# Peptides against a protein of PDB entry 4X86, part 34

Target 1, 56 residues: chain A of PDB entry 4X86
Amino acid sequence: EGPQLLLSEAVSRAAKAAGARPLTSPESLSRDLEAPEVQESYRQQLRSDIQKRLQE

## One batch from the design tools (peptide; made by RFdiffusion4, then SolubleMPNN)

Design b2_p17_5_s3 (from b2_p17_5, 7 letters changed)
Fold by OpenDDE base, seed 5:
Formats: sequence, structure tokens, C-alpha cells
Structure b2_p17_5_s3 (fold): chain B 56 residues (1-56), chain A 17 residues (1-17)
Amino acid sequence: as target 1 above (56 residues)
Amino acid sequence: SAELQRLLAPILERHFG
């Protein structure tokens, strides 16, 4: 039940760190990334990745 | 996951090429 990072926020932070800027706009990108199915897939992947890491 | 890739890849392609 810890803090959850939205995919849109995660990508925003990653883009900033990489010096990458969208061809469209940050707002357009965020809107697409905030789609419920995308966010849920991200949540599941994140959980899976963490679980795998703990077992390695 | 395959599902995340399926959903995320086209979004990134659209916005970052």
C-alpha cells in the first residue's frame, strides 16, 4: 500500500532525465498514458518486475 | 509484459517516433 507512481508521471520523469521531449506535447503524451488500460498494465508490470527482482 | 508493450509502444511511437 505504498505510494503509486502513475505511468504518465514515470514517463515524464524519465523523459526529463533523458533530455527527451515529445514531438507533440507533454499534455498530449500524458493524456494517452493516463488511459486506464495503460495504467493498469503498467501497475501489473511494475509489480511483476519487483517480485522477480526479489527472487533473483 | 506483452500487454504493456502492446499498449505503450504505439503511444511512444506517436509522441517520440
Scores: peptide ipSAE 0.643, ipTM 0.902, DockQ to the pose 0.792; fails the geometry check
Fold by OpenDDE base, seed 4:
Structure b2_p17_5_s3 (fold): chain B 56 residues (1-56), chain A 17 residues (1-17)
Amino acid sequence: as target 1 above (56 residues)
Amino acid sequence: SAELQRLLAPILERHFG
């Protein structure tokens, strides 16, 4: 949910693309990645990265 | 930023080693 891709979804897609399976479970991994501080940090970096590219 | 890496690294280590 939200206008931006969740970190949990981004990591899930990356793991799938790499053929990687967590030692725990996808659900457990998603729970950790959905922590508010982690998601906010991801949002901030994503915005910053986009701004950097637009300024190049 | 370093902040995301700081938060993400231990999570990835726990779940992927």
Scores: peptide ipSAE 0.642, ipTM 0.901, DockQ to the pose 0.861
Fold by OpenDDE base, seed 3:
Structure b2_p17_5_s3 (fold): chain B 56 residues (1-56), chain A 17 residues (1-17)
Amino acid sequence: as target 1 above (56 residues)
Amino acid sequence: SAELQRLLAPILERHFG
């Protein structure tokens, strides 16, 4: 089993790298990003993107 | 995907404007 990135973790890392701070709180942002439908949509998109690259 | 953007865009707008 390899490591997997959650959307909340991906956004957190991106925001930190960009020096961006939410208007609300990191915790509030993470809670919204951890919604099951959002995480599943991210997983599907990531899988699709990888498949596209493998087909090139 | 359109689905991810449909879900993600409002979240980003709420927290980052």
Scores: peptide ipSAE 0.642, ipTM 0.902, DockQ to the pose 0.828
Fold by OpenDDE base, seed 2:
Structure b2_p17_5_s3 (fold): chain B 56 residues (1-56), chain A 17 residues (1-17)
Amino acid sequence: as target 1 above (56 residues)
Amino acid sequence: SAELQRLLAPILERHFG
């Protein structure tokens, strides 16, 4: 399929923009964020949020 | 959604406090 939007990537970009560094490591943070249930919930919310915006 | 927050909150707490 095409490119996939990852929560881990979104959080990494947000952290970078905020100048924030994890207390643990970028790798451990990414691993947690890439859990299937977390990624799926992110996808669902993103879709829902976009749909709401399109209807405004 | 509440589901994403439920899953994300403890992750952010662990890694960012």
Scores: peptide ipSAE 0.643, ipTM 0.902, DockQ to the pose 0.825; fails the geometry check

Design b2_p17_5_s4 (from b2_p17_5, 5 letters changed)
Fold by OpenDDE base, seed 1:
Order: sequence, then C-alpha cells, then structure tokens
Structure b2_p17_5_s4 (fold): chain B 56 residues (1-56), chain A 17 residues (1-17)
Amino acid sequence: as target 1 above (56 residues)
Amino acid sequence: SERLAALLAPILERHFG
C-alpha cells in the first residue's frame, strides 16, 4: 500500500550526487537504512509529502 | 516526519559523522 521506494536507494543516490562518501561503506550504510522501522517511517513520510504536494 | 528524523539521526552520525 502506497509508494514503494527504498530509503537506502534514495540515500545512495543522494550521496552519489553530492560526492559524499560514508566513513564506513555504502553497503554498511544501506544495511542500516534497510531496517524495517526506518523503511516504514520513510514510506509514511513519502506518502504524506506526495499528498501535500498534490494539494498545492 | 519526526519519527523518521529521529531514526535517521544516529545512522547518519555513525556513517558520516
């Protein structure tokens, strides 16, 4: 239900675009970002943000 | 989202300082 974008993918793309490199590794960062509670929070925010933008 | 921000803060701190 709702948008199915991965936060890990979004952050990876943003980091790449900014030329930012994690102190650890991209893989380690992605693993943390893929935690279920983190992904669900992202999904909820994404859904809310889309709805707000559509109403502007 | 306050919830997302709270969850992301320690992750970003760990990986980017």
Scores: peptide ipSAE 0.671, ipTM 0.906, DockQ to the pose 0.843
Fold by OpenDDE base, seed 3:
Structure b2_p17_5_s4 (fold): chain B 56 residues (1-56), chain A 17 residues (1-17)
Amino acid sequence: as target 1 above (56 residues)
Amino acid sequence: SERLAALLAPILERHFG
């Protein structure tokens, strides 16, 4: 439940928009960003940020 | 959050320098 956005997808889109290319590969970067602890931390922050914005 | 930042920093450094 809650936001279902992937950090890896968000970073990929941002990198593409900025014309940034990783030194490794998009796949390698995505693999690291999809680590459970990283994704969970992102989910928590995203949820918190949205709640804060709605309460402003 | 500080937790996410701490986790992301080394990843971004590794992949983007």
Scores: peptide ipSAE 0.670, ipTM 0.906, DockQ to the pose 0.828
Fold by OpenDDE base, seed 5:
Structure b2_p17_5_s4 (fold): chain B 56 residues (1-56), chain A 17 residues (1-17)
Amino acid sequence: as target 1 above (56 residues)
Amino acid sequence: SERLAALLAPILERHFG
């Protein structure tokens, strides 16, 4: 349970907004960012961040 | 998150230098 937002989506949006282009490809970058351990770490951080915001 | 930062560092280095 908890947030199910994708890190790959967040990074892709940030890169696009900054005009940053990967040396490899957007697809290769997304594949690395979608690794289970990376996504789980992101989920944990996102949940923590949301809780902190709610307590403000 | 220290854990996320550690996992992201090599990925970002590889793709963005």
Scores: peptide ipSAE 0.670, ipTM 0.906, DockQ to the pose 0.843
Fold by OpenDDE base, seed 4:
Structure b2_p17_5_s4 (fold): chain B 56 residues (1-56), chain A 17 residues (1-17)
Amino acid sequence: as target 1 above (56 residues)
Amino acid sequence: SERLAALLAPILERHFG
């Protein structure tokens, strides 16, 4: 339950927008960003950020 | 989130330097 956005997707979009390419590969980067602890931390922050924005 | 920043930093360092 809650936000279902992937950090890997967010970072990939940001990197593309900045014209940045990883030294490794997009696939390798995504694999690391999709680690459960990383994704959960992102989900928690995203939820918190949304709640803060709704209170503004 | 301080937790996310701590987890993300080494990943970005590894892949982007």
Scores: peptide ipSAE 0.672, ipTM 0.906, DockQ to the pose 0.875

Design b2_p17_6_s1 (from b2_p17_6, 8 letters changed)
Fold by OpenDDE base, seed 5:
Structure b2_p17_6_s1 (fold): chain B 56 residues (1-56), chain A 17 residues (1-17)
Amino acid sequence: as target 1 above (56 residues)
Amino acid sequence: PFDPDALVRELLAQLQA
């Protein structure tokens, strides 16, 4: 299949690009974001949002 | 065409708003 974008990595990259720091430690944030159910929800949302952008 | 990283940044910004 195609490339996979993990939520934790996406958030990390986004934070870096925005020059932002999480209120909690990066490790704890990553732990929460790496939860399977969270990742699955993100995957679904990302797919949906991408589809919306493609239709615009 | 779309930028996945840019999209994520926008989504995060929306959540913070």
Scores: peptide ipSAE 0.063, ipTM 0.560, DockQ to the pose 0.071
Fold by OpenDDE base, seed 2:
Structure b2_p17_6_s1 (fold): chain B 56 residues (1-56), chain A 17 residues (1-17)
Amino acid sequence: as target 1 above (56 residues)
Amino acid sequence: PFDPDALVRELLAQLQA
């Protein structure tokens, strides 16, 4: 199942690390990314991607 | 072990490519 990460938090940390600024406000982006259905989709995708990486 | 934050950064970079 992988580590428990919020998509909004993951994106925020990634953006900070890259020095990137979203076109939309960070608050609006975070709000959209915190939607339960979006978070679940992210969890599934993250798990899938992690599994693929572990197979490499 | 792996760095989940690093993975997310990499995935986002791929999407931007």
Scores: peptide ipSAE 0.067, ipTM 0.561, DockQ to the pose 0.065
Fold by OpenDDE base, seed 3:
Structure b2_p17_6_s1 (fold): chain B 56 residues (1-56), chain A 17 residues (1-17)
Amino acid sequence: as target 1 above (56 residues)
Amino acid sequence: PFDPDALVRELLAQLQA
């Protein structure tokens, strides 16, 4: 339930759009961002931000 | 409308600033 967006994918797309390249390998960055606790925190933040934006 | 990719770009920009 809720928004279906992985933090790793969001960061990757944002970096690409900005023309940025990570200093570490994309695989290492994705691995860190895919940690369950990190993803859960992002999911909660994303849901909260979406709710705020929709109410504005 | 809400654009999640745009939001992430904004957050990244804030962290880099």
Scores: peptide ipSAE 0.064, ipTM 0.546, DockQ to the pose 0.072
Fold by OpenDDE base, seed 1:
Structure b2_p17_6_s1 (fold): chain B 56 residues (1-56), chain A 17 residues (1-17)
Amino acid sequence: as target 1 above (56 residues)
Amino acid sequence: PFDPDALVRELLAQLQA
């Protein structure tokens, strides 16, 4: 289990694990989460946090 | 320790704010 690079996939996994159901269809949610700006924010956040954890 | 699920939760909270 490595870090998720795609936010849409990460959210999907988290939702399943929590037993949560999106208000919209999973496909619609995934589409929104795959928007470039959203994905880039996730990438930056993930990179930053990984770096912090590796420094511990 | 690295927790990818926690990162997702944090990011989602930020995006929904």
Scores: peptide ipSAE 0.064, ipTM 0.557, DockQ to the pose 0.087

Design b2_p17_6_s2 (from b2_p17_6, 9 letters changed)
Fold by OpenDDE base, seed 5:
Structure b2_p17_6_s2 (fold): chain B 56 residues (1-56), chain A 17 residues (1-17)
Amino acid sequence: as target 1 above (56 residues)
Amino acid sequence: PFDPDALVAELLAQLKA
């Protein structure tokens, strides 16, 4: 395992870059996105998406 | 051949920086 970026942090950065604000509190959203199963799913999907793009 | 987990880790490190 190397350096990791939490899904919550990724979403926060993306939202800030887009000038978007969540309808729910950022803290509540972060808690949901920090769940281990959600984080693992994000990592797997990211890996899969990268592999797909490399094959294009 | 490449290590996808290592690649993801590297990209995440870049995004975090």
Scores: peptide ipSAE 0.042, ipTM 0.584, DockQ to the pose 0.031
Fold by OpenDDE base, seed 3:
Structure b2_p17_6_s2 (fold): chain B 56 residues (1-56), chain A 17 residues (1-17)
Amino acid sequence: as target 1 above (56 residues)
Amino acid sequence: PFDPDALVAELLAQLKA
């Protein structure tokens, strides 16, 4: 329930870093990735991954 | 002990910087 890191932004940043261009507009991609169920699952996974990394 | 929400906030801040 804490701050959410947007999946759409994460994907956008990753694509930019890799020099990749989306086939569709960034806006369309963002709309799909901002679906509540998708965003929530990503938030949970991200939180879990961070916890795991800190335990290593 | 750590605050995972704080870490997420940090990552978000980095992405938007």
Scores: peptide ipSAE 0.033, ipTM 0.568, DockQ to the pose 0.032
Fold by OpenDDE base, seed 1:
Structure b2_p17_6_s2 (fold): chain B 56 residues (1-56), chain A 17 residues (1-17)
Amino acid sequence: as target 1 above (56 residues)
Amino acid sequence: PFDPDALVAELLAQLKA
């Protein structure tokens, strides 16, 4: 519960909620999503979006 | 208002696009 900072976990949760299954294996997807550059981009965007929401 | 689940959904939608 609460904001998810791990992209891999966020995607997993969203996929489950939507009943979606990736064409590739979940493990491969998680590996790609856990890449440092991807995770950092997600973190920055999450921070930015949160800040925008707080300013509303 | 801040909704963490909505934010996650928004971010995921952007990544998918």
Scores: peptide ipSAE 0.042, ipTM 0.559, DockQ to the pose 0.067
Fold by OpenDDE base, seed 2:
Structure b2_p17_6_s2 (fold): chain B 56 residues (1-56), chain A 17 residues (1-17)
Amino acid sequence: as target 1 above (56 residues)
Amino acid sequence: PFDPDALVAELLAQLKA
């Protein structure tokens, strides 16, 4: 339920913007970032952070 | 009050723009 948040995509875009490259292959990084537990943690954190910022 | 899911969706859309 709700929009799907893709941590892997967010990190990828941020890395490109900064000109940064992961120490491991992009595929390995994506696999790690797309792990369900990591993805869910990101979703929760993002929602929480947004709520906090809007309440400041 | 706001809908955090809606806001997240908007932010994601902006990232893809």
Scores: peptide ipSAE 0.031, ipTM 0.563, DockQ to the pose 0.031

Design b2_p17_6_s3 (from b2_p17_6, 8 letters changed)
Fold by OpenDDE base, seed 2:
Structure b2_p17_6_s3 (fold): chain B 56 residues (1-56), chain A 17 residues (1-17)
Amino acid sequence: as target 1 above (56 residues)
Amino acid sequence: SFDERALVRELLAQLKS
């Protein structure tokens, strides 16, 4: 249901925009960020943050 | 134009699924 909002993709886009260079390899970082538990934590945080914005 | 609040609500609905 709905589009997938991946933490790995969000971090990649942010890093590209900022010109940031991770200390670990990009592939290893992406793998870690795509872990199910990490992705779920990101989804929960994103939902919480959006809800807070709506209340402002 | 578009309703930004409506857009955010739709995004939230998708995230809750």
Scores: peptide ipSAE 0.037, ipTM 0.563, DockQ to the pose 0.030
Fold by OpenDDE base, seed 1:
Structure b2_p17_6_s3 (fold): chain B 56 residues (1-56), chain A 17 residues (1-17)
Amino acid sequence: as target 1 above (56 residues)
Amino acid sequence: SFDERALVRELLAQLKS
């Protein structure tokens, strides 16, 4: 029961919700976020953070 | 550039909703 989002889309939504604006264009940001190594690193970090929050 | 922690908080909030 969890949303399935592309990393780039998830980050964009989160940035908007947080009131944060990128210094680069949304297209450039999406391109960077779609890089496999970036996506994998973020996935691991997100998993870690989720686990931490669930264990609180 | 973004506040990564802020992004993570919002992502987690979205996942919980």
Scores: peptide ipSAE 0.026, ipTM 0.510, DockQ to the pose 0.147
Fold by OpenDDE base, seed 5:
Structure b2_p17_6_s3 (fold): chain B 56 residues (1-56), chain A 17 residues (1-17)
Amino acid sequence: as target 1 above (56 residues)
Amino acid sequence: SFDERALVRELLAQLKS
């Protein structure tokens, strides 16, 4: 249906681009970021940010 | 070429579902 934009994937890409390494294992971080409530919060915030950008 | 604003509007619609 819609594109699946995962927070875990976004954070992983951002961390790689910044050369930043998590203090915890990448697997543990990904597990936390893939939690349903965290992913839903990210989806809502992403939608809000895009809407604000369209208002410019 | 494409309308970026139209593209993001469509993306928004998909994210709302």
Scores: peptide ipSAE 0.038, ipTM 0.566, DockQ to the pose 0.029
Fold by OpenDDE base, seed 4:
Structure b2_p17_6_s3 (fold): chain B 56 residues (1-56), chain A 17 residues (1-17)
Amino acid sequence: as target 1 above (56 residues)
Amino acid sequence: SFDERALVRELLAQLKS
């Protein structure tokens, strides 16, 4: 429907910026982070954070 | 310049859909 803002992508970017490598394979990590429940919670948190930013 | 708040509002609308 709308733009897909994936938690897996956010974590990947953060890890790269921090120079951190996960102990598990990147593929396994991405699979876990792309779970529907995890992705939905991230979407809700992102929406909430953006709303708070607008109200500052 | 662009209306930053308007863009964020639109982004929120897209996230809700």
Scores: peptide ipSAE 0.037, ipTM 0.567, DockQ to the pose 0.028

Design b2_p17_6_s4 (from b2_p17_6, 7 letters changed)
Fold by OpenDDE base, seed 2:
Structure b2_p17_6_s4 (fold): chain B 56 residues (1-56), chain A 17 residues (1-17)
Amino acid sequence: as target 1 above (56 residues)
Amino acid sequence: AFDPAALVAALLAALQA
């Protein structure tokens, strides 16, 4: 239930779109962003943001 | 509607400004 977009995927797309390169390797960044606690935090935030946007 | 990736991109751009 809820948003399924991975934070790691979102950041990868965003970084590519923005032409941004992390100081660390993209692989290391992705690994950090794939941590379950980080992904869960993102899921919660994304759900909240979607709700707010729908109410605007 | 919004694109989560686009939102993150905006944040990245802001941080680099």
Scores: peptide ipSAE 0.122, ipTM 0.637, DockQ to the pose 0.068
Fold by OpenDDE base, seed 3:
Structure b2_p17_6_s4 (fold): chain B 56 residues (1-56), chain A 17 residues (1-17)
Amino acid sequence: as target 1 above (56 residues)
Amino acid sequence: AFDPAALVAALLAALQA
């Protein structure tokens, strides 16, 4: 449950916007960013940030 | 260009702060 935003997608979009490329490949970067512990940390932070914004 | 492994490590540190 919660927002379905992936860190891998966010970083990919940011890298594209900044004109930055990974030294290996976009696919390898996505795999690393999709690791369970990474995505869970991002989900928790995202949930917290949304709650803070709603309280402003 | 950037190192994916280094970026992931930095992001984890920031998210857990």
Scores: peptide ipSAE 0.280, ipTM 0.726, DockQ to the pose 0.954
Fold by OpenDDE base, seed 4:
Structure b2_p17_6_s4 (fold): chain B 56 residues (1-56), chain A 17 residues (1-17)
Amino acid sequence: as target 1 above (56 residues)
Amino acid sequence: AFDPAALVAALLAALQA
């Protein structure tokens, strides 16, 4: 239960929108962001942010 | 309301400034 947004996808979209380039490569960045512990941390933060916005 | 992609975009832009 909860939001199912991939951090790697979010960063890819954001990087594209901002015209930002990773120092190494988009592929290397995506690989790092696909780590399960990193994705879980993002899910928790996203859930927290949604809850915070609903309370505002 | 918020857009997670927009937030990350802002962070990326700030980091590369």
Scores: peptide ipSAE 0.113, ipTM 0.628, DockQ to the pose 0.068
Fold by OpenDDE base, seed 1:
Structure b2_p17_6_s4 (fold): chain B 56 residues (1-56), chain A 17 residues (1-17)
Amino acid sequence: as target 1 above (56 residues)
Amino acid sequence: AFDPAALVAALLAALQA
């Protein structure tokens, strides 16, 4: 439960917007960012940030 | 261009700070 946004998707979109490319490939980058520990840390931070905004 | 391994390491550090 909670936010189900993917860090891999967020970074891919940000890289595209910035005109930046990984040295390896977008696919390899996405795979690295989809690691469970990375995604869980992002989910926790995202949830916390949303809660803070709702309390402003 | 950027190194994916370096980026992931930096993101992990920032998210867990």
Scores: peptide ipSAE 0.297, ipTM 0.735, DockQ to the pose 0.909

Design b2_p17_7_s3 (from b2_p17_7, 6 letters changed)
Fold by OpenDDE base, seed 1:
Structure b2_p17_7_s3 (fold): chain B 56 residues (1-56), chain A 17 residues (1-17)
Amino acid sequence: as target 1 above (56 residues)
Amino acid sequence: SRLDALLAPILERHFGP
């Protein structure tokens, strides 16, 4: 939780924008993406990427 | 990256190679 999007939400939006459907199901994909380590890695990278862009 | 390493197998499983 927080001001940043969940990775599962970000990927769902990206998949929709690309017209891509998972081989499994949206629910199965979301479960995997909601793993705590995956979400935390996403949060850390997003924060880092934004900071780098601000310094460019 | 750490995220790439975690994300790659998930994407492969659900979207294929």
Scores: peptide ipSAE 0.652, ipTM 0.908, DockQ to the pose 0.830
Fold by OpenDDE base, seed 3:
Structure b2_p17_7_s3 (fold): chain B 56 residues (1-56), chain A 17 residues (1-17)
Amino acid sequence: as target 1 above (56 residues)
Amino acid sequence: SRLDALLAPILERHFGP
């Protein structure tokens, strides 16, 4: 299907825009955010949130 | 939410309280 945005990429872009830097490292943060259960939870919530908006 | 539960400890670890 079409392109999918990883949670890690979304957070990275948001952090850059906000000028925020982690206590650890961008790489360490990204690694944690790329955990399968985290990414799947993100995908599910994003899909759910969009569906809710479209149904309002 | 499920995401919140997973995300909270990650954000705490990397950005602190």
Scores: peptide ipSAE 0.650, ipTM 0.908, DockQ to the pose 0.795
Fold by OpenDDE base, seed 2:
Structure b2_p17_7_s3 (fold): chain B 56 residues (1-56), chain A 17 residues (1-17)
Amino acid sequence: as target 1 above (56 residues)
Amino acid sequence: SRLDALLAPILERHFGP
């Protein structure tokens, strides 16, 4: 929820689309993915990837 | 990448190798 998509939400959607269930729990997975350093790295890489494509 | 390095152990823990 919010203007910026969380990595945890992105992974959740991807897992659902793939029919994949975690060995642990969706909640445990989300908690790990919501770590600030992980979310920030996601934001940076996403921005970088988009910028590269816009340059093409 | 930085994200890949952070994600790999997380995904392995929750989804296996």
Scores: peptide ipSAE 0.653, ipTM 0.908, DockQ to the pose 0.820
Fold by OpenDDE base, seed 5:
Formats: structure tokens, sequence, C-alpha cells
Structure b2_p17_7_s3 (fold): chain B 56 residues (1-56), chain A 17 residues (1-17)
């Protein structure tokens, strides 16, 4: 068990903050972003980015 | 990056060019 960081949630929040609305729907966008390979890639990059910052 | 490659078509589809 642990925290789960979802790309779909991150993008949703970012879009809201920016006042951006998809041409499709928030739900459709989220479905695409929740694809396993996309989520895993996000996790990997996030971890990598944090590691890089810690090493600066 | 891998993420960029995966995100590009998704963002294009939902937000356009």
Amino acid sequence: as target 1 above (56 residues)
Amino acid sequence: SRLDALLAPILERHFGP
C-alpha cells in the first residue's frame, strides 16, 4: 500500500488550473491517460525527475 | 522521452494542435 499518483488526475488538475477544456470530454481524456503504459511511463519519469533534483 | 511520446497523440486528440 502506498500513495498512487495518477497522470490523469495531474492533467485534470492542471487543465482546471489553466482553464483548459478538452475538445472531447474530461472523461474521455482521463480514459486515455489512464492507460497502463501511460501511467507507468509517468511514474517512471516522475521518479527520475525527483532523483535528478535530489542529486543537484 | 517515453512519456512525451505517449502523451503527444493523446494531447493532440483532446486539445488539438
Scores: peptide ipSAE 0.651, ipTM 0.908, DockQ to the pose 0.834

Design b2_p17_7_s4 (from b2_p17_7, 5 letters changed)
Fold by OpenDDE base, seed 2:
Structure b2_p17_7_s4 (fold): chain B 56 residues (1-56), chain A 17 residues (1-17)
Amino acid sequence: as target 1 above (56 residues)
Amino acid sequence: SRLDELLRPILERHFGP
């Protein structure tokens, strides 16, 4: 949910595209990636990276 | 980065070293 992609969704899509399968389960991986601190860190990093590129 | 530090143990747990 939300206007922006969750980290868990982004990683899931990337893993699928790469043909990578977790040792655990997709659900377990997603649960860890959905931790609030992880998601917020992702949002901050993404915003920062985009801003830097726009300023170049 | 903060994200790297948080992601590293998660990825290692689920995808191995």
Scores: peptide ipSAE 0.668, ipTM 0.913, DockQ to the pose 0.842
Fold by OpenDDE base, seed 4:
Structure b2_p17_7_s4 (fold): chain B 56 residues (1-56), chain A 17 residues (1-17)
Amino acid sequence: as target 1 above (56 residues)
Amino acid sequence: SRLDELLRPILERHFGP
C-alpha cells in the first residue's frame, strides 16, 4: 500500500505554509525528497505512527 | 528514526544549518 501523501508533497505544503524558501529551489528539494529510500522511509513511519495512534 | 536520518542532510542542504 502506498502513502496517502508523498513526502515531497507534504514538505512542499509545509514550506509554503511557513513561508519558507529553500536556498536551492522547490524543484531541487522535491527531487531529493522523492528518492525511493526517502519515500519508503516516510511510508513506513507514517504507517507506524497511524497504527500507534489507533491502538492508544 | 530512519526518516529523520535521511531527511537531515536533505533539509540542511536546502535550508542551511
Scores: peptide ipSAE 0.668, ipTM 0.913, DockQ to the pose 0.835
Fold by OpenDDE base, seed 5:
Structure b2_p17_7_s4 (fold): chain B 56 residues (1-56), chain A 17 residues (1-17)
Amino acid sequence: as target 1 above (56 residues)
Amino acid sequence: SRLDELLRPILERHFGP
């Protein structure tokens, strides 16, 4: 959803790849990860990390 | 990092310590 991956989607894919299942539920985990402050922090960190790599 | 601070309690809640 959107031009950038949501953190919840990224974690979901990572968990699937690792065969990891939450103690709660995938839906509950996604709900927490989709909190606005969490998603914004993820977006900011990705942007910062990419910019740093481009400057290398 | 800011993201680490936000993620840690979430991951601990859902996957354990």
Scores: peptide ipSAE 0.669, ipTM 0.913, DockQ to the pose 0.851
Fold by OpenDDE base, seed 3:
Structure b2_p17_7_s4 (fold): chain B 56 residues (1-56), chain A 17 residues (1-17)
Amino acid sequence: as target 1 above (56 residues)
Amino acid sequence: SRLDELLRPILERHFGP
């Protein structure tokens, strides 16, 4: 939900699309991806990428 | 990027090299 996906959701969707399963568990993967510093970096990267596209 | 550096070890841990 919302205008931007959470990183954990984005990776989950990408893994599903690729037919990939983690060596650990989806829950363990999500826990790591939900770390505040990781999510914030994702938000910043996504915002930057969108702004870059808008400037082209 | 900052995100790449944070993601790399996570992806390696969960999906392998």
Scores: peptide ipSAE 0.667, ipTM 0.912, DockQ to the pose 0.840

